# Peptides against a protein of PDB entry 2Q3Z: the designs that were tried, part 8

Target 1, 272 residues: chain A of PDB entry 2Q3Z
Amino acid sequence: YVLTQQGFIYQGSAKFIKNIPWNFGQFEDGILDICLILLDVNPKFLKNAGRDCSRRSSPVYVGRVVSGMVNCNDDQGVLLGRWDNNYGDGVSPMSWIGSVDILRRWKNHGCQRVKYGQCWVFAAVACTVLRCLGIPTRVVTNYNSAHDQNSNLLIEYFRNEFGEIQGDKSEMIWNFHCWVESWMTRPDLQPGYEGWQALDPTPQEKSEGTYCCGPVPVRAIKEGDLSTKYDAPFVFAEVNADVVDWIQQDDGSVHKSINRSLIVGLKISTKS
Target 2, 254 residues: chain A of PDB entry 2Q3Z as posed
Amino acid sequence: YVLTQQGFIYQGSAKFIKNIPWNFGQFQDGILDICLILLDVNPKFLKNAGRDCSRRSSPVYVGRVGSGMVNCNDDQGVLLGRWDNNYGDGVSPMSWIGSVDILRRWKNHGCQRVKYGQCWVFAAVACTVLRCLGIPTRVVTNYNSAHDSNLLIEYFRNSEMIWNFHCWVESWMTRPDLQPGYEGWQALDPTPQEKSEGTYCCGPVPVRAIKEGDLSTKYDAPFVFAEVNADVVDWIQKSINRSLIVGLKISTKS

## One batch from the design tools (peptide; aimed at target 1 C119 N175)

Design b1_p10_2_s2 (made by RFdiffusion4, then SolubleMPNN; from b1_p10_2, 4 letters changed)
Fold by OpenDDE base, seed 5:
Structure b1_p10_2_s2 (fold): chain B 272 residues (1-272), chain A 10 residues (1-10)
Amino acid sequence: as target 1 above (272 residues)
Amino acid sequence: PLQLPIGTPA
C-alpha cells in the first residue's frame, strides 16, 4: 500500500464494473517534494506554521489536511472538479492516466489548480500524496454512492402526485464514487478504531468549514457509530443511505415512500 | 468512464 506505484481504479456502474490502470508514481522524481509543498501551502500552515508543522507527525492530522488540499476548494489545492462535460479549457478527467502529471502541473504552475478532476482523480492523487508521506493508502470505489447533503442518512426526492421529481435534485446517487482508505492508529478516539480510515478528497460537503472528509474509522461506519470523528454520518450515508420519495399531493399533504429499487452502496477496496 | 448521477447515460 506504500510501495506499489501502479494499480487499478474501479469505475463504471454496479451492473457494469470497469477498471482503469493508474500510475500513482509516489517514488518518481520530485513527487515527494511536491507533496511537501502541498503541506506548506495548506491554510493551517499559513495560519500558524509552527503549529501545523508540529502536527505533521500525526497521520490523522495529515490525512485531514490532504483530504482538503487535493481539491482546490477554499485553498490552493490541486484539482478543480467538474462534472458538466465541458472540459475544453483544461484536461478531461478521463484523460489522466496517473497522479504524477497532475502533481507536476500543479507545482509547475505556481500551485494553480489543475483542470479537471472527478472522484477517481481526486482519490488517486490523494492516494499518491498519502503514500508519499508514508501512510498506507488504497483507493476505494463505491457503486451507487449517495451524496447526503443534510446528514439525515437519506437521499430524498420530492415528487408530485404523478411521480415527477420536483425541486433542484441536489441530493443524488452517483453511479460510482471513489475515495481513499488509509491505515493509521486513532489515539484521538477510544480504543479499537485503529486500522483503515476513510478519507474523501472530492469536494462534496464541508467539514468544519473546509471541503474535506475524514479520517473516519471504517469500523465505525460498519458498526454505525456515527459519533466518531470525522464525518461519520456523511461517509455512512455514502454507503448506507436509504432513498425516500416525498410525494406531495394537491391538498398539501405529503406521503413518505421508501424507494426500495435504489440500493445505495457496493464498496470495492483495492488490494494494491 | 465519467462519474454520473444515477439515471444519466454515459
Scores: peptide ipSAE 0.342, ipTM 0.856, DockQ to the pose 0.573
OpenDDE base, seeds 1, 2, 3, 4: peptide ipSAE 0.340, 0.051, 0.285, 0.337; ipTM 0.857, 0.752, 0.802, 0.858

Design b1_p10_2_s3 (made by RFdiffusion4, then SolubleMPNN; from b1_p10_2, 5 letters changed)
Fold by OpenDDE base, seed 3:
Structure b1_p10_2_s3 (fold): chain B 272 residues (1-272), chain A 10 residues (1-10)
Amino acid sequence: as target 1 above (272 residues)
Amino acid sequence: PLQLPIGVPA
């Protein structure tokens, strides 16, 4: 999980799983230096360099920083996300074949955000950076991945009496979503939560004011312990959210219905 | 393929 430079990232849908080859390239020339630059431009370093540097021995701290810095939201991060199929002023997310070119472009352009990424690109770059920093990391794909925006562990659709979606459609389920899992101890938590930790660098929700997510013990998610930092409810919802339809009637009445046709979560962990 | 939302009628 540290030494492998080439691997596969799973994409597609639960019924039609696909994969692409990816060059993580953590040992290619200059990549480690770029990863160190990434740390040196993070908001915590800029605020207090001494404090930031003193905490870089903690994979928990570093993992959280990397999660935030792989996206360009809130900082001088690496990638700008885009999902509207308008990529003409940059590089299509589909065009990337590895992390190295992305990181080099970012550094060579004065840490200017690289256009564009989607979830697997964010995850792959995070994986490269974390591996460079000596943290065992793998890319994870979750099919039918939920994005819970109000922290209620539900994906809620509002529908009229005809079943048509009404109002804001901000809550959604992705056909697939990628993030990373990193191996680390968790001295900041109760015993037993060492091991794989989920980190999500795709900017979806803010955590403590920054678009970042995790680390959260995979064990905590499996056991439903939502009290564990960081961002356990959000990550839990990605893989376990229930889908609810709120059916609105003309008389103002609302009927709650569990949508059993939408099954959230099918996680695949990669070996490389 | 690209990451796409599901669950909402197209």
Scores: peptide ipSAE 0.411, ipTM 0.886, DockQ to the pose 0.532
OpenDDE base, seeds 1, 2, 4, 5: peptide ipSAE 0.333, 0.243, 0.381, 0.326; ipTM 0.849, 0.751, 0.868, 0.852; seed 2 fails the geometry check

Design b1_p10_2_s4 (made by RFdiffusion4, then SolubleMPNN; from b1_p10_2, 5 letters changed)
Fold by OpenDDE base, seed 1:
Structure b1_p10_2_s4 (fold): chain B 272 residues (1-272), chain A 10 residues (1-10)
Amino acid sequence: as target 1 above (272 residues)
Amino acid sequence: PVQLPIGVPA
């Protein structure tokens, strides 16, 4: 999880799991320097360099910074996400075969955002950076992955009396979603939460005002400890959310229905 | 291999 430079990323769907080879390349020439540049352009460094540098010995702190800096939201981060199949002014997310080219492009263009990424690209780049910085990290794929927008652990769809979806569809389930898990101690938490920590660099929700996510102990998610920092409810929902249909009637009444056809969460972790 | 929303008919 630190020394391997080539691996696989799982994609597809729950019933049809696929994978692609990926070059993480954390030991290739210049990659460490690029990772250090990433730290040196993060908002916390720009605000107070001394404080930021003093905290870089903490994998908790570094992991959170990296999750925010791999996406270009809110900062001079690495990747711009796009999902609308219009990639003509950049590189299709499906074209990438490794993290090295992405990081080199970012640096060589003055830390300008690279177009484009989707979840596995964000996760893979984060994995490269974290490994480069000495943090054991693996890419995780979750099939039928939920995006809970209002922190209620539900994916909610609003329907009319005929069952037709109404209004905002911002809450959703991905066919698959990728993030990373990093191995670290958690001195900032009660004992027992050391080990794998989930970090999600795909810009889905803001955490403390920034598009970042985690670290949160995998154990906390498994045990349902939603009070655990950082972002336990969101990560919990990614793998455990229930789907609810709110059926709206003309008289203003609303009927709650559990949608059992949509089962959230099937997580697999990479072995390399 | 592309990431896509599921479960909501258009």
Scores: peptide ipSAE 0.264, ipTM 0.825, DockQ to the pose 0.501
OpenDDE base, seeds 2, 3, 4, 5: peptide ipSAE 0.028, 0.168, 0.202, 0.029; ipTM 0.718, 0.738, 0.744, 0.701; seeds 3, 4 fail the geometry check

Design b1_p10_3 (made by RFdiffusion4)
Pose (drawn by RFdiffusion4):
Order: C-alpha cells, then sequence, then structure tokens
Structure b1_p10_3 (pose): chain A 254 residues (1-148, 151-160, 170-248, 256-272), chain P 10 residues (1-10)
C-alpha cells in the first residue's frame, strides 16, 4: 500500500470486470517534489501557511488535502473531469497507463488542471500522491447495475450520477479526531463536485461509518454512503424496485 | 465498457 509502484484499477462491469494495470510511480524522479508543491498551493496553505504546515502532522489533514486537490474546484487542482466522449482539447481518460505523466504535466503548466480525468483517473492520481507521502492507500472500484421503460433509468440517461462503475481510494490511519473505533481504512473520493460545504470533498470517512450508516461522522459520509447504497421503492397500488442495484463487487488489488 | 451513466447504451 506504500511501496508498490504499479497495481490494478478495475473497470468494465460487475459481470465483466476489467483489470487495467497502472503505474502509480510514486517514487519516480520529481514526483515527491510535485507532491510537496501540491500541498504548498492548496487553498488552506494560502489561507494560513503556518497552520497548514503544522496540520501536516495529520494523515487525516493530508489525506483530505491530497485527494481533495486532485480534482479541485479551484483552478489549481490536478485534473479536469469530462464524460462526453469529446477529449480533443487534451488527453482521453482511457489513454493514461499511469499517474506520473499527469503529475508532470500539471507541474509544468503552472499547476493548471490537466484535461481530462474520469473517476478512475482521479483515484489513480490520488493513490500516487498519498502513497508518495507515506499514507497506505489503495484504489477501489464499485459497480452498479441496471435492469431495463424505467423512469429511474431515463432520469439518469437523459455529476452525482450513478455510473456503471465508480472509483475512489481508501487510506489507512487512526482517527483520534473521531469517536473511538474508527481507525483503519478511510474512504477518499477525488471526483469533482465539492458542493455541500467545506474546502474539499469527499472524505476521509471511515469505511466502518459507511457500513454502519453512521452518517454524522466527518468527513462527507453521505456522499460515500450514496455511492454504495440506493433505496428504490415503487408504488403501483409499496414495493422494492430492483431496476437499479448499487454497491456490487467492490474490488481492489490483492 | 467505459464509464457512463447507468443505463446508457454502450
Amino acid sequence: as target 2 above (254 residues)
Amino acid sequence: SSESPIGTPS
């Protein structure tokens, strides 16, 4: 989770899982410096640099800023999202085989966002950043499935959508800032929309808090709970509707 | 299949 520089990002579907190899490259030349730069341009550093550097004692703080800076609403984030099959301005999300070239591109262009990312690209870059800084991190994929004239599927078909698959990262740490027993894997979601409140979204939120439905636990628990849960009910006339099943075959490299 | 909204044809 710290030292291995290549891994797998799972894509495809719940029935046909694709394992896409990936070069996280966290110890390649210039990557650590780029990661320190990423911290020094984060909005919290601009607001109070002395405090920001002091808070870097915490993997909760750093994980939040690190993952949060990958797809940042501010112009100094690492990547820009796009899902319309129109990637001519720059580079397709399906082209990358690693996080390194993106990070280097980002540094060389005044810390401007690199076009383009999709959920697995953001998650892959977040893994590289956090593994470089020493926070044990893994990329995770969740699969969702539809069964087909449903209004539900129409509403979605035609960025908090429910996708065929969605990726995020999990990082390992204690949580002295929370009630006891929430140490371990924390979910961090670097996909784009920081929207409700706060400098960043989403996480870190303990995986256990998600499983337990303890959605008051910081940070951004409802956003992560929504990616692996959806409750759908019909009233033809009360009935459970399985036209949408969310939270299947959640996967990571062994 | 690449990432798409759920139910979107490939």

Design b1_p10_3_s1 (made by RFdiffusion4, then SolubleMPNN; from b1_p10_3, 5 letters changed)
Fold by OpenDDE base, seed 1:
Structure b1_p10_3_s1 (fold): chain B 272 residues (1-272), chain A 10 residues (1-10)
Amino acid sequence: as target 1 above (272 residues)
Amino acid sequence: MPQRPIGTPE
């Protein structure tokens, strides 16, 4: 979780699980220095360097910073996400084979965002950075991963009287989604929440005004403690959301139907 | 493999 530099990232779908090799490369030349640069350009450092540095002994704090800085939303972060199959002005997310090239490109271009990433790229880079900083971290893949946009723990589809989806669906379920889990104590929480903490660097929803997510105890998610910081409801929904169909009638009435054919969540944690 | 919404071609 710290020493392994090469591994596999799981992709595909629940029924057709695949993987790709990935070079995390946390010990390759210059990578630690780049990780430190990442910390030194984060918004909290720019606002108050002394305060930021004083908090870097906390893996909770650092994990949250890294989650935000791996994506370029809101800051000088590393990666720009794109999912529309138009990657001609950059590098296809599918082309990356490791974190090292991404981080080096970012640094060598003056901390300019690297085009492009998708979930596993974000997760893998975050994994590299966190490992560099001494935080045990693994990439996690969740199949049928939900993106809840309104924090109601549901994926909602709007349908006409014939059951046909109406309009563009905002909430959705990914075939797969990747994030990371990091091992740390949680002195900021009640006892018992030490261990694996979920962090999601893919820009999906804002947390306290920044595109970041976590850390949140995996235990809290498993036990349904949604009051646990950070971002427990969102992470919970990724793996546990129910799917609801709102069937609209001509008279304006709406019928709620539970969609049991769409099952959210099948999480696989890597062994290294 | 790219991320895609379920139910869409990969």
Scores: peptide ipSAE 0.452, ipTM 0.907, DockQ to the pose 0.517
OpenDDE base, seeds 2, 3, 4, 5: peptide ipSAE 0.432, 0.446, 0.390, 0.428; ipTM 0.897, 0.905, 0.879, 0.897

Design b1_p10_3_s2 (made by RFdiffusion4, then SolubleMPNN; from b1_p10_3, 5 letters changed)
Fold by OpenDDE base, seed 2:
Structure b1_p10_3_s2 (fold): chain B 272 residues (1-272), chain A 10 residues (1-10)
Amino acid sequence: as target 1 above (272 residues)
Amino acid sequence: MPQRPIGTPD
């Protein structure tokens, strides 16, 4: 989880699982230096360098910083996400074969955002950075992955009288989504939450004002302890949300229907 | 393979 530089990232769909090879390359020349630059340009460092540096001994703190800095939202982060198939002014997310080129591009262009990433690219870069910093980390893939926007642990679809989904989906389910899990102790929590912690660097929802997510104990997610920091409800929903259809009726009423056909969550953790 | 929203089960 620290030493492995090459691995696979799972993609596709729940019924048609695929994978791609990925070069994490955490030990390649200059990559550690780039990871340190990433820390030194994070908003917390810029605000108070001494405080930021004093907290870098905490994998919890560093993990959260990295989660925020891998995406370029709100800061000088690494990657700009794009999902609309318009990649002509950059690099298609599907073109990347490793984290090294991305990180080098970012650094070499003055910490300018790299175009473009999608979930596995964000996750893979985060994995590289965290490994560089000595934090055991793996990429995970979740199929039928929910994006809950209002922390109600539901994905809600609004449908017309014909059953057709209306408007742009604020809440949605991805065919697949990737994030990382990092191994660390959690002295900031009650005993028992040491171990794998979920971190999601894909900019989906803001946490404490920044597009970042985690770390949250995998155990907390498994046990449904949504009170644990950070972002337990969001991560829980990614893998456990229920789907609800709100169906407009002819008389103007709205019918609530639990969608039992669409099951959220099928998580695969890598062994790399 | 691109990440994309789904509205129906696989």
Scores: peptide ipSAE 0.429, ipTM 0.897, DockQ to the pose 0.451
OpenDDE base, seeds 1, 3, 4, 5: peptide ipSAE 0.424, 0.413, 0.392, 0.385; ipTM 0.900, 0.895, 0.888, 0.887

Design b1_p10_3_s3 (made by RFdiffusion4, then SolubleMPNN; from b1_p10_3, 5 letters changed)
Fold by OpenDDE base, seed 1:
Structure b1_p10_3_s3 (fold): chain B 272 residues (1-272), chain A 10 residues (1-10)
Amino acid sequence: as target 1 above (272 residues)
Amino acid sequence: MPQRPIGTPA
């Protein structure tokens, strides 16, 4: 989780699991230096360098910073996400084979955002950075992964009287989604929440005004403790959301129907 | 392999 530089990332679908090889390369030349640059350009450092540096001994703090800085939303972060299959002005997310080239490109172009990433790219880069900083980290793949936009633990589809989906929705279920889990103590929480913490660097929802997510104890998610920081409801929903169809009638009434054909969540953690 | 919403072709 710290020493391995080569690994696999799981992709595909729940029924057809696939994997790709990935070079995390946390010990390759210059990569640690780039990770330190990443910390030195984060908004908290720019606001108060002394305070930021004093907090870098906390893997909780660092993990949250890295989660925000791996994406370029809100800051000088590493990757720009794109999902519309139009990658001609950059690099296709599917073409990356490791974190090293991405990080080097970012640094060599003055910390300009790298085009483009999708979930596994974000996760893999975060994994590299966290490992560089001495935090045991692994990539996680979740099949049928939910994106809950309004923190109600539901994926909601609006349908007409014939069951046809009406309009576009921000809430959806991904075929797969990747994030990372990092091992750390949680002195900021009640006892018992040490261990694996979920962090999601893909810019999906804002947390305290920034596109970042976590750390949140995997145990808290498993036990349904949604009060624990950070972002427990969102991460819980990724793996446990229920799917609801709201069927609209001509008279304006709405009928609630549980969609049992769409099952959210099948999480696989990687060993490398 | 691209990340996509369920129900859409890869």
Scores: peptide ipSAE 0.410, ipTM 0.882, DockQ to the pose 0.518
OpenDDE base, seeds 2, 3, 4, 5: peptide ipSAE 0.404, 0.409, 0.387, 0.390; ipTM 0.884, 0.881, 0.878, 0.877

Design b1_p10_3_s4 (made by RFdiffusion4, then SolubleMPNN; from b1_p10_3, 5 letters changed)
Fold by OpenDDE base, seed 1:
Structure b1_p10_3_s4 (fold): chain B 272 residues (1-272), chain A 10 residues (1-10)
Amino acid sequence: as target 1 above (272 residues)
Amino acid sequence: PPQRPIGTPE
């Protein structure tokens, strides 16, 4: 979780699990320096360098910063996400084979965002950075991963009286989604929440005004403790959301139907 | 393979 530089990232679908090799390369030349630059350009450092530096001994703090800085949303972060199959002005997310090239490109271009990433790219880069900083970290893949946009733990589809989905889907389920889990103590929480913490660097929802997510104890998610910081409801929904169909009638009435054909969540944690 | 909404063709 710290020493391994090469591994596999799981992709595909629940029925057809695939994987790709990935070079995390946390010990390659210059990578640690780039990780330190990442910390030194984060908004909290720019706002108050002394305070930021004083908090870097906390893996909770660092994990949250890294989650935000791996994406370029709201800051000078590393990667720009794109999912529309138009990658001609950059690098296709599917072309990357490791974190090292991404981080080097970011640094060498004056901390300009690298085009482009998708979930596993974000997760892999975050994994590299966190490992560089001494935080045991692994990439995880969740199949049928939900994106809850309104914090109600549901994926909601609106349908007409014939069951046809109306309008564009806002909330959705990914075929797969990747994030990271990092091992750390949680002195900021009640006892028992030490261990694996979920962090999601893919820009999906804002947390306290920034596109970041976590850390949240995996235990809290498993036990359904949604009051646990950070972002427990969102991460919980990724793996546990129920799917609801709102069937609209001509008279304006709406019927709620639980969709049992769409099962959210099948999490696979890597062993190295 | 790319990340896609469920039900989207590969």
Scores: peptide ipSAE 0.429, ipTM 0.905, DockQ to the pose 0.520
OpenDDE base, seeds 2, 3, 4, 5: peptide ipSAE 0.385, 0.340, 0.362, 0.367; ipTM 0.883, 0.817, 0.876, 0.875; seed 3 fails the geometry check

Design b1_p10_4 (made by RFdiffusion4)
Pose (drawn by RFdiffusion4):
Structure b1_p10_4 (pose): chain A 254 residues (1-148, 151-160, 170-248, 256-272), chain P 10 residues (1-10)
Amino acid sequence: as target 2 above (254 residues)
Amino acid sequence: SHTDIPWGSA
């Protein structure tokens, strides 16, 4: 979770899982410096640099800023999202085989966002950043499935959608800032929309808090709970509707 | 039977 520089990112579908190899490259030349730069341009550093550097004692603070800076609403984030099959301005999300070239591109262009990312690209870059800084991190994929004239599927078909698959990262740490028993894997979601409140979204939120439905636990628990849960009910006339099943075959490299 | 999401992957 710290030292291995290549891994797998799972894509495809719940029935046909694809394992896409990936070069996280966290110890390649210039990557650590780029990661320290990423921290020094984060908006909390601009607001209060002395405090920001002091807070870097916490993997909760750093995980939040590190993952949060990958797809940042501010112009200094690492990547720009796009899902319309129109990637001519830059580089397709399906093209990348690693996080390194994106990070270098980002540094060389005045810390401007690199076009383009999709959920697994953001998650992959977040893994590189956090593994470089020493926070044990893994990329995770969740699969969702439809069964087909449903209004539900039409609403979505035609960025908090429910996708065929969605990726995020999990990082390992204690949570002295929370009630006891929430140490361990924390979910961090670097996909784009920081929207409800706060400098960043989403996480870190303990995976246990998600499983337990304890959605008052910081940070951004409802956003992560929504990626792995959806409750759908019909009233033809009360009935459970399985036209949409969310939270299947959640996967990571062994 | 259940199928892939028609609007695509994220």

Design b1_p10_4_s1 (made by RFdiffusion4, then SolubleMPNN; from b1_p10_4, 5 letters changed)
Fold by OpenDDE base, seed 2:
Structure b1_p10_4_s1 (fold): chain B 272 residues (1-272), chain A 10 residues (1-10)
Amino acid sequence: as target 1 above (272 residues)
Amino acid sequence: EHQDIPQGPG
C-alpha cells in the first residue's frame, strides 16, 4: 500500500467490471517535494503555518487536507473536475495513465489547477500523495455509488405520472465512483475505529465549508455510526443510500415509492 | 478500448 507504485483502478459497472493500469509513482523523482508543496499551499497553512505544521504529525489531519487539496475547489488544489465530455481546452480525464504527470504539471505551472479530472483521477492522485506522506492508502471503487446532497441517506427522484424522471437530477447514482481508503489510528475518536479510513477527494459536497470528505472509519460506515467524524452520513449514503421515487399523480397527489430495483453500493478495494 | 466514465442514472 505504501511501496506499490503501479496498480489498477476499477471502473465500468457492477455487471461489467473493468480496470485500467495506473502509475501512482509515489517514489519518482520530485514527487515527495510536490506533496510537501501541496501541504504548504493549503488554506490552513496559509492561515496559520505554525498550527498547520504542528498538526502534520496526525494522519487524520493530513488526510483531510489532502482530500481538500487534490481538487482545486476552494483552494490552489491539483485537479479541476469536469464531466460534460468537453475537454478540448485541457487533458481528457480518460487520457491520464498515472499521478506523476498530473502532479508535475500542477507544480510546474505554479500550482495551477490541472484540467481535467474525474473520480478515479482524484482518487489516484490522492492515493499517490498520501503514500508519499507515509500513509498506507488504496483506491476504492464503488459501483452504483450514490451522491446524497441533503444528508438524508436517500437518493430521491421526482417522477411524473408516467414514471419519467423530472427536474434536475441533483442527487444521482454513479455507475461507479472512486475514492481512497487510508490506514491510520483515530486517537480523536473512541477506541476501535483504527484501520481503514475513507477519504473522498472528488468535489461532491462541502465538509466544514471545503470540498473535502473524511477521514471516516470504514468500520463506522459498516456499523452505521453516522456520528463519527468526518462526513459519515455522506460516505454511508455513497454505499448504502436507499432510492426513493416521488411520483406525482394527475390529481396532484404525490406517491412515495422505494425503488427496490436500484441497489446502491458495491465496494471493491484494491489489493495494492 | 475506450475507458468508461462515470455516468449518472440512465
Scores: peptide ipSAE 0.060, ipTM 0.762, DockQ to the pose 0.125
OpenDDE base, seeds 1, 3, 4, 5: peptide ipSAE 0.040, 0.041, 0.040, 0.039; ipTM 0.751, 0.781, 0.755, 0.751

Design b1_p10_4_s2 (made by RFdiffusion4, then SolubleMPNN; from b1_p10_4, 5 letters changed)
Fold by OpenDDE base, seed 2:
Structure b1_p10_4_s2 (fold): chain B 272 residues (1-272), chain A 10 residues (1-10)
Amino acid sequence: as target 1 above (272 residues)
Amino acid sequence: DHQDIPQGPG
């Protein structure tokens, strides 16, 4: 995982899986230096450099920092996300073929946010950075991926009497979503949670006030241990949320219906 | 490709 510079990222839908080639390029010239810059401009370093540096020996700490710094939300992070198909003032997320150009652009423009990224771009850049820092990392694609906004492990749709979705779809199921898994020990947790840890650099929800997510043990997600730091409920919901329809009737009553046709989660991890 | 953009449920 650390040594692989080229790979594939899975996209599309559960029924129609696609992939794109991606150059992670973690060993290309200057990329390690850029990753170190990323650490040196993170809010924790700026607040207390000595404390931040003392914690960089922890993959858990570094993983969480990288998750936050790959997106430009709340900090001098790498990528600005955009999903509205209006990319004329930047680079379309679909145009990227690797992490190297993104990281170089970011650094060369004084750590100015790069326009634009989406989930696979965030994940791929995070993968590159983590690999550069010696953390075994892979990109993960989850089909029918839920975005739970209220930490109730549900995707809730409000519908009228005709079954039509009402209001802004705050909670959403993506046809696919990408994040990363990194291999690390978890000395900060009870024994048994070493191994793959999920990290999500796409700015979806704030964790402890910052758009970051993880690391959370994949095992904890599989076992339903939602108390496990970091962000277990959110990551659990991405892969396991139930869909609930709230149907308003003519009399003003609301009927709760479990939508069994919408199955959340089909995770595919890359082999390299 | 526009098909590569993640989309919410229809």
Scores: peptide ipSAE 0.057, ipTM 0.759, DockQ to the pose 0.133
OpenDDE base, seeds 1, 3, 4, 5: peptide ipSAE 0.048, 0.039, 0.039, 0.034; ipTM 0.753, 0.766, 0.756, 0.738; seed 5 fails the geometry check

Design b1_p10_4_s3 (made by RFdiffusion4, then SolubleMPNN; from b1_p10_4, 4 letters changed)
Fold by OpenDDE base, seed 3:
Structure b1_p10_4_s3 (fold): chain B 272 residues (1-272), chain A 10 residues (1-10)
Amino acid sequence: as target 1 above (272 residues)
Amino acid sequence: SHEDIPQGPG
């Protein structure tokens, strides 16, 4: 989890699992230095360098910083996300074959955001950075991954009487989504929450005012402990959200129906 | 291809 520089990232769908080779390259020349620059340009360092540096011994703190800094939302982060298939002014997310080129581009352009990333790119870069910083990390793929926007643990679709989805599909289920799991102790939590912690660097929702997610104990998610820092409800929803259809009738009445055809969550962790 | 990127239910 720290030593492996080459691996695979799982993509596709639950029915048609694909993988791509990825060079994490955490030991390539200059990559550690770039990871340190990433820490030195984070908003917490810029606000109070001494306080930030004093907390860098905590993998919990560092993991959360990295989760925020891998995306360029709210800060001088590494990657700009784009999903509209218009990548002509940058690099297509599908073109990346490793984290090294991304990190080097970011640094070489004065910490300007690299265009473009999607979930697996965010996750892979985060994995590289965390490994560089000595935190055992792996990329995780979740098939049928839910994005809960209102923290109700539901994916809600509004439908007309014919079952057609109405309005903006703000909440959605991705065919796949990638994030990372990092191994760390959780001295800030009750005993037993050490081990794998989920971190999501894809800018989906704000956590404490920043587009970041986690770390949250994988155990807490499995046990349904949604009170556990950080972002347990969001990560729980990614893997366990229920899907609800709100069916509007012509008379203006609305019927709530549980959609049992849409099953959220099938997590696969990489071994390398 | 579109099959290689994340897609919503629609």
Scores: peptide ipSAE 0.074, ipTM 0.759, DockQ to the pose 0.145
OpenDDE base, seeds 1, 2, 4, 5: peptide ipSAE 0.057, 0.067, 0.046, 0.039; ipTM 0.752, 0.758, 0.750, 0.765; seeds 2, 4, 5 fail the geometry check

